# Peptides against a protein of PDB entry 6RGO: the designs that were tried, part 42

Target 1, 392 residues: chain A of PDB entry 6RGO
Amino acid sequence: MALKLLGFNQDATCFSVISSNKGVTIYNCDPFGKCFELEKSTSNDEELDFLVEMLFSTSLIAVVDKTIGASKRKKLKIVNTKRKATICELTFPHEIMDVIMNRKIICVVLKSDQIFVYDISCMKLLRTIDVRGEKLKSTSKFRNSEAVGDIGVRVSLSTDNNSILCYSSYSKSDKENAPLNDIVVFDALKCIQINVLPAVHQSNIVCIACSPDGMLMATASEKGTIIRVFKTIDTENDEPILVNEFRRGSRPSRISEMKFNHDNTLLACVGESDTIHIFALPVTTTEADANEDDTLQQSSHSLSSSINGLQYISKGLANRFGKIIVSKIPTQSQQRHVAYIKIPENAKYRIGFPKDTTNTIHICGEDGNYLVYSIPRNEVGPCTLVKSNTFD

## One batch from the design tools (peptide)

Design b1_p16_2 (made by RFdiffusion4)
Fold by OpenDDE base, seed 4:
Structure b1_p16_2 (fold): chain B 392 residues (1-392), chain A 16 residues (1-16)
Amino acid sequence: as target 1 above (392 residues)
Amino acid sequence: EEEEFAEEIIEKLEEE
C-alpha cells in the first residue's frame, strides 16, 4: 500500500498518514494504535492528497482534501474526530499549501503567498499577510508555481500560547527573481511584526522551524548544507542574533523538516538524505534565579590579567545597499551533528520531539515504521532504537 | 487540560 506521511502533531503524541486504500489515519504514539480514521469518500484510483493538522492529542483537527479538483483544495474543514463531524468550513481564494496551529491560532498558507491568521477559538480572521504585497508592484509576475513546485512561503508557529509565527519573505532586491530568503517574525495574537531577518541564506528558504517557546528559529535553504539558528525576538544593535550555524553535509540535499526539542537543547533535521541529523544547541543559561542572598564577605585580590580576547567581530561590510551580510561563522567552527539516525534511502520520514523526554525522538516513515530513538548525551554517535511499531 | 481547551473550542464552533 502506498503511504504518504503528513507528520507528527505539536508534541509528537500523534502522527497522521494517508493510506491509499483507507484515507487519512491518525495514530497515537503511546499506547501505539489508531485513534482516528477518515474513510476515502471515493472508490476512484486517484492518488489521495490531504493536509491534516491535529491540535495536540485532542479531538480537533484541520483537514484539507487536495485529492479531487481545484475547489476542494481551497476548503479548510475543522473536524471533531470524536463525532467524525465537520464543525466549521472555510473557503479560500487560492489552493491551501499548508495549515499550522496551536492552542490559540490557525495559520493557513495559500499558493498565492498569503498567510491567513485565525483565532482558533472562534475562527475569526485576525490578519491576512500578503508576502507578495511587500514586493515592489513591478515584481508581481506570478511565478508559475507549477514549474518550480517546491518554492513557496514557508511557515512555522511556536507551540506555546505566545504564538510566534516565523515565515519566509522575499528580499527587497530590485531583481525580478528576488529569492524567498528573508524571515519575518510575527506575533500572531497581536498581529505585529516583531523582527525581520534579511537574507539569512543566499537561495530560497525551504525549511523553517520555530522553537516551542518561540525564542529560537532554524532555517535551511534549497542547498540544505547549512542550517542557521537565530534568536526570533532579541536583536543586537538592530542586527539579527545568529546563535548557531550547523553543517548537515557537504553535498546538497533537501531538508523537508526540522524540529527543536522542548527545552531548546536539540535541533533535528530530516529530508532526502539517508540520515536524520541531531545538533546540540548551547544551553543559554538564563541567569534568572541567582537571587540567593548569601552575603559571604571574602576579600581583595586584583589580578589584572588582560586577556586580549580577540572578539572576531566579523566586520560585516555594510555594503551601500543595506545588505546585512550575516557574519559567516568560519567553516571550521560549523558544528556537525552530535547524534544521527540512519533511515532507508528514498524513504520519506517525519520527526517529532515528545514533551516529557527531551533526549527522545519519534520518527515515522512511508515504509510503515514508527520508531522511538534515544539520543546520546555525552558522546557523538548513533541514536539507540528504544521502541518500534508498524502501521499500514 | 489538552482535551478541555479543545472541547471549549469545539463547543463554541458548534454553536456558530
Scores: peptide ipSAE 0.440, ipTM 0.924, DockQ to the pose 0.882
Fold by OpenDDE base, seed 2:
Structure b1_p16_2 (fold): chain B 392 residues (1-392), chain A 16 residues (1-16)
Amino acid sequence: as target 1 above (392 residues)
Amino acid sequence: EEEEFAEEIIEKLEEE
């Protein structure tokens, strides 16, 4: 049977799959089992294609049927899974490419490079973000859909109520083929642009992850060799703060998904390679909790990795147009993974971090495996398999 | 907690 993965929900308590025989199935992770099934609308042997975004572990899902006809690909359905009923239907001018949500916001990404931001509580449109802007509309020949892997706007939303939206934007270059290599940070509730990170990669951004709290973002380009982590809101001298630069590998390989864990201590990435990589982030000690005197001698063996003070001399080479290109960190200072998982070749995997266990990762594969791994804390090495389940 | 806020959203969206 052909399986297609839709991914984990926000807290990795559920994941969604398309089964060629059944339609869409949502699985609960613990206890492992089916929690919802959306039957096929058609008896045809057509390849099923859906978008499904679940609101945490709740009965609320957003569904887009992409299987049949250009009209269905433009419809978002909000479904109550307990009643198996559509409670809201929205129709868009263009094909829906992505849907993301939290407790406050739904964002709908269109093939037109538009982001529609809705208040989830009443499905009222708060903002339409046109990522192309007015000037680029004239020269947008529909990139012929076939050959170059569909380079569209990428989005990520914080899972908290602050609703920080990170999206890829076109660089302000007079070139007809401006890359999607800027990042915009947007407050989705207030509908305000908070920050702009210019030229974070040399090529198009193909993957973005926002931290659960919206304070960090990770970015990867088409090359997928380097992952950059930035602060979203905070700036230093009006400049973007690069927190980390990670090396996934030396060979180009597309990253399909990245996720932060709940406490922003880990970043995982998955894609076309046989390896899930997990990177450690520096713990930002917020100075606030230093005051209470309580003597609990928990021997935090601080891995004093000598953060030799890389004065990030962000000597932004101000190119002639005042755009600060994030200076490539010297290859010697690029951090590697601290942990990894080997996955089958040619199997697509998705990743999620559970809220309650910061050193556990959930993964699921188009091979029908749901796997729970423990991440090593004090050593660089493979993750340990803790639980395994199969699905069809 | 998590189901309660979704139930409130569902109720509001079923009334509109």
Scores: peptide ipSAE 0.427, ipTM 0.923, DockQ to the pose 0.885
Fold by OpenDDE base, seed 1:
Structure b1_p16_2 (fold): chain B 392 residues (1-392), chain A 16 residues (1-16)
Amino acid sequence: as target 1 above (392 residues)
Amino acid sequence: EEEEFAEEIIEKLEEE
């Protein structure tokens, strides 16, 4: 049967799949098993397509039937999985492209490059963000969205209650073909823009991950060769703070998903390549805990690779070509993965980090494999398979 | 905790 992966929930306790014959199935990770099934409502041999966003391991899910011909691509359903009942239905002016949620907020991304921000507790619309509307003040041409392929607004939401929303925006260039290479950081609760990171890549951003606490954001472009990690809120002299620049590879390959672990020590990425890459983030010691004098001599051989945190203040070298504000970290300063997982060629995988085990990663494949890997701490190398299950 | 929070949301959304 053809499987299509929807992804993990926020804490990787569950994952969602589409089975061509069954419809949507949600699996629990531990103990492994089916926890919910949404039956196929249509007898047609149409390829099923859905969005499913689950609120952690709860009975609350958001569902969009994206199946061709279903005429439901503009409808968001909030479903109680215990009752198998739709409790709320919202209809949008355009096709729903993405849905993300946390305990406070639902964000709905439309094909129109609009983001609708809702209070989850009452489904009240807090804000409509029109990512194109800011551009349309400069360029009247609605380019038919047909010619710009899979490029749309990308979003990520913090899983905490701070509800930091990161989204891709069009650069302020007067060019009709401005790339989606800016990032906006938005407080979804207060409905205020906190920060703007201009031109974080040269091409469109295709993947964004927000950290669980909303303090970090990872970005990847269409090239998928470099991942950049920024602070979301903090700025230095009104300029964005680049924390890390990771090199996934030398060959272009699309990144489909990135995730931070729960303590912001790891960033994983997956996509069209045969390899999941895991990168180590420098532990930002908040200077606050430096006061407790506890003398425990444990000789942690810190691999003191002196990452002199040269805060490369991007001296805005206005080079004659358009303002790439992000100073290119020298290729020698680009960090590689600390760990990896090999996956089957052409199999799509999703990734999730469990809350309780910061050195464990959950992955699932359209090949019907759910796999749990241990991430090595002390060496650069392959992850170790700890558990495997199959689903259909 | 998380399920109780979701139940409170569900109850509010079922009452509207």
Scores: peptide ipSAE 0.444, ipTM 0.925, DockQ to the pose 0.886
Fold by OpenDDE base, seed 3:
Structure b1_p16_2 (fold): chain B 392 residues (1-392), chain A 16 residues (1-16)
Amino acid sequence: as target 1 above (392 residues)
Amino acid sequence: EEEEFAEEIIEKLEEE
């Protein structure tokens, strides 16, 4: 049977799968088993396509049936899984490309490069974000969606109540084919743009992850060789917004998903490669006010790796959206993974981090494997398989 | 907690 993975929920307690024969199935991770099934709307041998976003482990899901007809692809259903009932239905002017939610917000991404932001508690529209802006409406022939593949607006939402929305935007280049290589950071609750990170990659951004607290964001381009991690908010102390640059590999490979763990210590990535990569993030020691007293000279060799190479080019005029020229971090200072998982090259995998175990990762494959791995803390190496289950 | 929060949302959305 062909399986298509929809991914994990926010806390990796559940994952969603499309089975060609059954429709959508949601699995619980622990105890492992089916918790919900949505039957296919048609008896036909048509390839099933769905978007499913689950609110944590709850009975609330958002569903888009993309299988048949242009009308269904524009329809968002909010479903109570306990009752198997649609409780709300929204119709959009364009095909739904993505749906993301937390406890406060639902974001709906359209093929028109629009993001609709809703208050989940009443499904009230808070904001429509037009990523193309008004000037491009006149000249933007719809990119014929057949030839320019899966390049659209990418989004990620913080899983906390702060509801920080990160999305890819078009660079203000005078070129007709401006890349989606800017990032906008947006407070989805207040409907305020917090920050704009210009030209974070040279090519289109194809993957974004927001940290659970919304304080960090990871980005990858269509090349997928470099992952960049940024602070979402400018700190008053002129601290570099670019926190880290990771090297996934030397060969181009698309990254399909990235996730932070719940304490922002790890970033995982998965995609078309035979390897899930896990990177360690620098622990920002908040200097807690250590009172003066005790003299114990523990020679913590601060690996002050002098990040001397970030020559910020000159203080040009103080337009508040500072041109953060992402100075090329020297290729020698690019951190590699601290851990990895080998996966079958021909199987798509999805990743999730459970809330309670910061050194555990959940993965599931279109090969029907649900796997739990332990991440090594003190060494660079393979993750250890802890649990294995199969699904169909 | 999370399910109770979702139930409150579901109830509000079922009343509309």
Scores: peptide ipSAE 0.443, ipTM 0.924, DockQ to the pose 0.881

Design b1_p16_2_s1 (made by RFdiffusion4, then SolubleMPNN; from b1_p16_2, 7 letters changed)
Fold by OpenDDE base, seed 1:
Structure b1_p16_2_s1 (fold): chain B 392 residues (1-392), chain A 16 residues (1-16)
Amino acid sequence: as target 1 above (392 residues)
Amino acid sequence: DDEEFAEKILEELEKL
């Protein structure tokens, strides 16, 4: 049977899949098992397509049926999984492309490059962000959406209550074909723009991950060769702070998903390649904890190469055309993965980090495998398989 | 509890 992965929830306690025969199924990770099923409403041999966003391990899910008819693709349903009932429905002017949530906010991304921000507690619209609207004042040409490939606005939301929303935006260049290579950082609660990171890649951004606390953001372009990690809120001399630049590979390969672990020490990425890559982030010691005098001389020669986090002030090289370009970290300073997982080349995988075990990663595949891996701490190498389950 | 929180949200949304 064809499986389509929808992904993990915020804390990797559940994952959702589409089964061609059953509809949407949600699985618990531990204990492993089916916790919810949304049956296929139609006997048609149409390929099932859904968006499902779950609020952690709760009975609250957001569902979009993308399978049949343009009307369903515009309808968000809030479903109580315990009652198996639709609680409320929202209809949008355009097709829903993505839905993300936390305990405070639901964000709905439309094919029109609009982001609708709602207070989850009452489904009140807080803000409509029109990512095109700043550009459309100059050029009324409706690009026929067919010729612009699978490039749309990408979003990520912090899983905490701060509700930091990161989204891709169009560069301010008067070119009809400006790439989605800017990032906007938005306070979804206050409905204010906090920061703008201009031209973080040379091509469209196709993947964004926000850290759980909203303090970090990872970005990848269509090339998927370089991952950049920025501070979201903090700036240095009104310039974006580039914390890390990771090299996934030398060959172009699309990154479909990235995730931070819960303590911001690891960043994982998955995509079209046969390899999940895991990168180590420098622990930002907040200067505050330096006062506890605990003298424990444990002489463990951790080959923490003290890569002094040279805050590479990304001196935005103002190109001769006034475009601020994030300075590339020298190729020699580009970090590689610290760990990896080999996956089947033709199977799409999704990733999640559990809260309680910062050195484990959950993965699930369209091959029907749910796998738990241990991430090595002291060596660069493969992750170790700890648990495996199958689903259908 | 996240479930108790979600139940409260769902109950408030049922009133709309």
Scores: peptide ipSAE 0.491, ipTM 0.934, DockQ to the pose 0.929
Fold by OpenDDE base, seed 2:
Order: sequence, then C-alpha cells, then structure tokens
Structure b1_p16_2_s1 (fold): chain B 392 residues (1-392), chain A 16 residues (1-16)
Amino acid sequence: as target 1 above (392 residues)
Amino acid sequence: DDEEFAEKILEELEKL
C-alpha cells in the first residue's frame, strides 16, 4: 500500500499517516496501536493528500483535506477524535500549505505566503502576517506564486506556552528574486516581532525548527549541507547569536525535517538522504545563581571534550551596509553528527523526540516502519534500535 | 491534563 507520512505530534507520542486504502490513521507510539482513523470520503482511487496536526496526545486535531478540489484545500477543520465530529471549520482565501499548533495558538500557512495566527481557545484571529507584503513595500510586482514550485514560507512554533513562532521571510534585496533567507522571530501571543535574522543562508530556507522552549532555532537551505543554530531572542550588540554550525554532508540534499530534543541538547535532521543525523548542542549553562552550597561532585561526564573548538563567533563582520555576514565557520571546524541512523533509500522518514527520554528518538517511514532508537552519549556512532513496529 | 484542556477547548468551539 502507498503510505504518506504526516509526521509526529509535538512530544512524539503519536504520529499520523495517510494510507491509500484507509485514509488518515493516527498511531499511538506506546503502547503501539491505532488511536484514530479518518475514513476516505470517496471510494475513488484518487491520491489522498491531507494535513493533520494533533494537539499532543489529545482528542483535538486540525485537518485539511487536500485530495480533491481547490475549495477543500482552503478549509481547516477542527475535529474531535473521540466524537469523530468536525467542531469548527475555517475557510481561507488561499490553499493551506501548513498547520502548526500548541496549547495556546494555531498557525495556518497559506500558499499566498500569509500566516494566520489564531487563539486556539476561541479560534479568534490574533494576526495575519503577510510575508510578501513586507517584500512588496520594496517590489511592486506580485509574481504569480503559481510558478514558484516547492519554495514557500517555512514556519516552526515552540511547543511551550511562550509560543515563539519562527518563519522564513524574503530578504530586503531589491532583486526581483529575493530569496526566503531571512528569519523572523515572533511572539505569537503578544503578536510582536522579537527578532530578525537577515540572510542566514545564501539560498531559500527550506527547513526550520524551533526548540520546545523557543530559545533556539535551526535553519537549513535548499543545499542542505549546513545547518545553523541561532538564539531566537538573545542578541549580542544587536546582532544575531550563531550558537552552532553543523555539516550534514558535502553533497546537496534536501532536509525535510529538523527537531530539537526536549532539553535542547540534541538536534536531529532527516530528508532525501539515507541518513538521519543527530548533532550535539553545547549545554548553555544559564548562570543559575551560584548560591555557594558545596554539594556533591556528581561527575557529569559532559561531552565537553569535542565541543571546545566552538569559539562563539559572535564577531559577525558587520559590513558597512548593516548586512550581518554570518561568518562562515571554516569547513574543517564545522561540527559533524555525534550520532546517525541509516534509513532505506527512497523512503521518506519523519522524526520525533519523546519528552521523557532525552536520548531516545522516534522515527517512522513510508515503508511502514515505526522505530525507536537509543542515541549514544559518550561516543560518535550509530544509534541502537530499541523497539520496532510495523503499520499499514 | 492536556486532554481535559483539549476537551474544554472543543466544548467552547462547539458553541461557535
């Protein structure tokens, strides 16, 4: 059967798939099993296409049926999975490209490069972000976006209640073909722009991940060779803080998904390559108030020894024109993965980090495999398979 | 509980 992966929920307790015979199925990870099934509305052999976003392990899901007709592609349904009922329906002016949520907000990304931010508790519109309108203040030509293929606004949302929204924006360059290579950091609750990271890549950003707490973000371009990690809110001398620069590979390959683990110590990436890469992040010791109490030297064998080469290259050469030149970390000093998983070629995989186990990763494939891996702590190497299940 | 929270949201959305 043809499977299409929709992905994991926020805490990797569930994942969603499209089965060509059944429709949308949501699986629970532990105990492994079907939680919900959305049956096909049509008996036709039409290729099913859906967006499904689940609110953690709850009965609340957002669903977009993209299978047939331009009208359905513009409708967001809030569904109660216990009642199997549509509770609310919203209609948008353009096709829905993505839906993300947390306990406070739901964000809807349109093909028009608009982001609609709603209060989830009452479906009240808080903000419409027009990512093109910010560009059009410099360039009057609406290029009909119909011809811009797989390049659109990318979004990621913190899973916490702070609701930090990171999105890709067009660079301020007067060039008709300005890339989506800026990042905006937005407080989605207050509807305030917090930060702007200009020109974080040379080409369009195709993947973005926000940390669960919203303090970090990871970005990858169409090249997918380098991943950059930035602080979202904090700045140094009004300049963005580059925390890490990781090398996924030497060959161009699209990254489809990135995720942080719950404690911001790991970043995983997956895409068109045969390898899931896992990178270690430096533990930012927040200076918790050093109250002097002398308590025990538990030898945290920190992965400290290999990380010592990251000088905070805070010194972006501010070029005289206010362009932050993200200093290219020399290719020799770019950090590689600390762990990896080999996956079948041509199978799309999705990744998730469970909340309760910081060294465990959940993965699922369009090959019908749900796999749980243990991440090595003290060595660079392959992850160990802990559990496997199959789905259809 | 996240489920109790989601149920409350769903109940409020049913009134719209």
Scores: peptide ipSAE 0.487, ipTM 0.931, DockQ to the pose 0.926
Fold by OpenDDE base, seed 4:
Structure b1_p16_2_s1 (fold): chain B 392 residues (1-392), chain A 16 residues (1-16)
Amino acid sequence: as target 1 above (392 residues)
Amino acid sequence: DDEEFAEKILEELEKL
């Protein structure tokens, strides 16, 4: 059967697939099994296309049927999976490209480069973000989105209640063909822009991940060779904070998905390559409150080792073009993966991190495999397969 | 509970 992966939910407790014969199926990861099925409404051998976003492991899903006709592609349905009933339906002016949610917010991305932000509790529209309208304010020429293929606005939402929305925006370059290489950080609850990261890549951003707590974001361009990790909110001297720069590979390969684990210690990426890469993030020791008590005096010495850190001031030509975030990280110090998973060539995979096990990753493939891997902590190497299941 | 929360949302959305 032809399977198409929709992905994991926010905590990797469930994943969604399209089966050509059945329609949409949602699987529970543990215990492994079908938890919901949406039957195909049409007997035609048309290729099924859906968006499904699940609210964690709950009975609430958002569904977009993209299979037949331009009208259905503009409809978002909120479905109760226990009742198999549409509870409400929203119609948009343009085709829905993506839907993301958490416990507070639903974001709907349109082919028009608009993001509609809703309060999930009442489906009240909080904000319409017009990424194209911002471009038109900065660049006089309308680019028809149809001519750019798969290049559109990308979004990621924090899974926490802070509801930090990261989205790709058009660079303010006077060039007619400004790339989608800026990131905007947006408080989706307050409807306030928090930060703007200009020109985080040289080409269009095709993948964004927000950390569960919304404190970090990862970005990848069309090249997919370099992944950059930034702080979302914090800035240094009004400049974006680059936390990490990772090298996925030397050859261009599209990254389709990235995910942080729940403690922000790992970043995984998957795409068109035969390899899922897992990168280690530096543990920001939040100084936990050192509670009061124990006075013990020990005095020992002030070794003032003057590490003359050579400031390699790369004299990057300050040309008048918007400050490309020149990685201060030397290209030689680009961290590689700490762990990896080999996947079949040409199989599309999706990734998720479970909440309770920070060194475990869930993956599922269009080959019908659901796999659980253990991530090595103290060594660079392959992940160990812990559990496997098949789905149809 | 996330399910109890989702059920409350679904019940409020049924009133719209």
Scores: peptide ipSAE 0.487, ipTM 0.933, DockQ to the pose 0.927
Fold by OpenDDE base, seed 5:
Structure b1_p16_2_s1 (fold): chain B 392 residues (1-392), chain A 16 residues (1-16)
Amino acid sequence: as target 1 above (392 residues)
Amino acid sequence: DDEEFAEKILEELEKL
């Protein structure tokens, strides 16, 4: 049977899949098992396509039926999984491309490059963000987005209650063909733009991850060779703070997903390559107040390989239009992975970090494998398989 | 509880 992975929930306690014969299935990770099944609404042998966004491990899910020929691609359903009932239905003017939520906010991304921001508690529309509208004031031509495949607005939302929304935007260039290579940081609760990171890549951004607390953001372009990590809110001299630049590989490969762990110490990425890469982030030593106390000399020479990540303040080259192009960090300062997982070639995988175990990663594959790995702390190497389950 | 929170949201959305 063909499986299609939808992904993990926010805390990696559940994952969702499409089975060609059954419809949507949600699995619990621990104890491992089916927790919900949404039956196929159509008797036709059509290839099933769905969006499913879960609210953690709760009975609340958002569902979009994207199946070809279904007039449902513009409909968001809020479903109670315990009651097996649609509670709310919203209809949009355009096809739904993505849905993301936390305990406060639902964001709906349309094929029109619009983001609809809702208060989850009452489904009240808080904001419509028109990502094209900032550009349309200058260029009346709707790009026929029909011809250029998978290039659309990308979004990521913090899993906390601060509800920091990061989205890709069109660079203000006089070129009809401006890339989606700006990032906007938006407070989804207050409906305020916090920050704009101009030209964070040379090509379109295809993957974004926000940290759980909304303080960090990772970005990857169509090339998928370099991942950049920025502070979301903080700026240095009104310039974006580049915290890290990671090298996934030398060969171009699409990154499909990135995730931070709960404490912002790790960033994982997965995509079309045979390898999940895990990168270490510098621990921001919060200046713990140096209260004075006692002398215990325990000389544990922890090999703190102080990866003194030289904060290369990438002096953004101000382009002629006052836009800072984030220069690539010199190749010598590009960090590699600290850990990795080998996956089958051509298998699509999804990743999740559990909340309670910062050195554990959950992965699932379209090959029907759910796998739990331990991440090595003090050495560069492979992750260790801890648990494995299969699903159909 | 996250489930009690989701149930409360679902109950308020059923009234719309």
Scores: peptide ipSAE 0.440, ipTM 0.918, DockQ to the pose 0.930

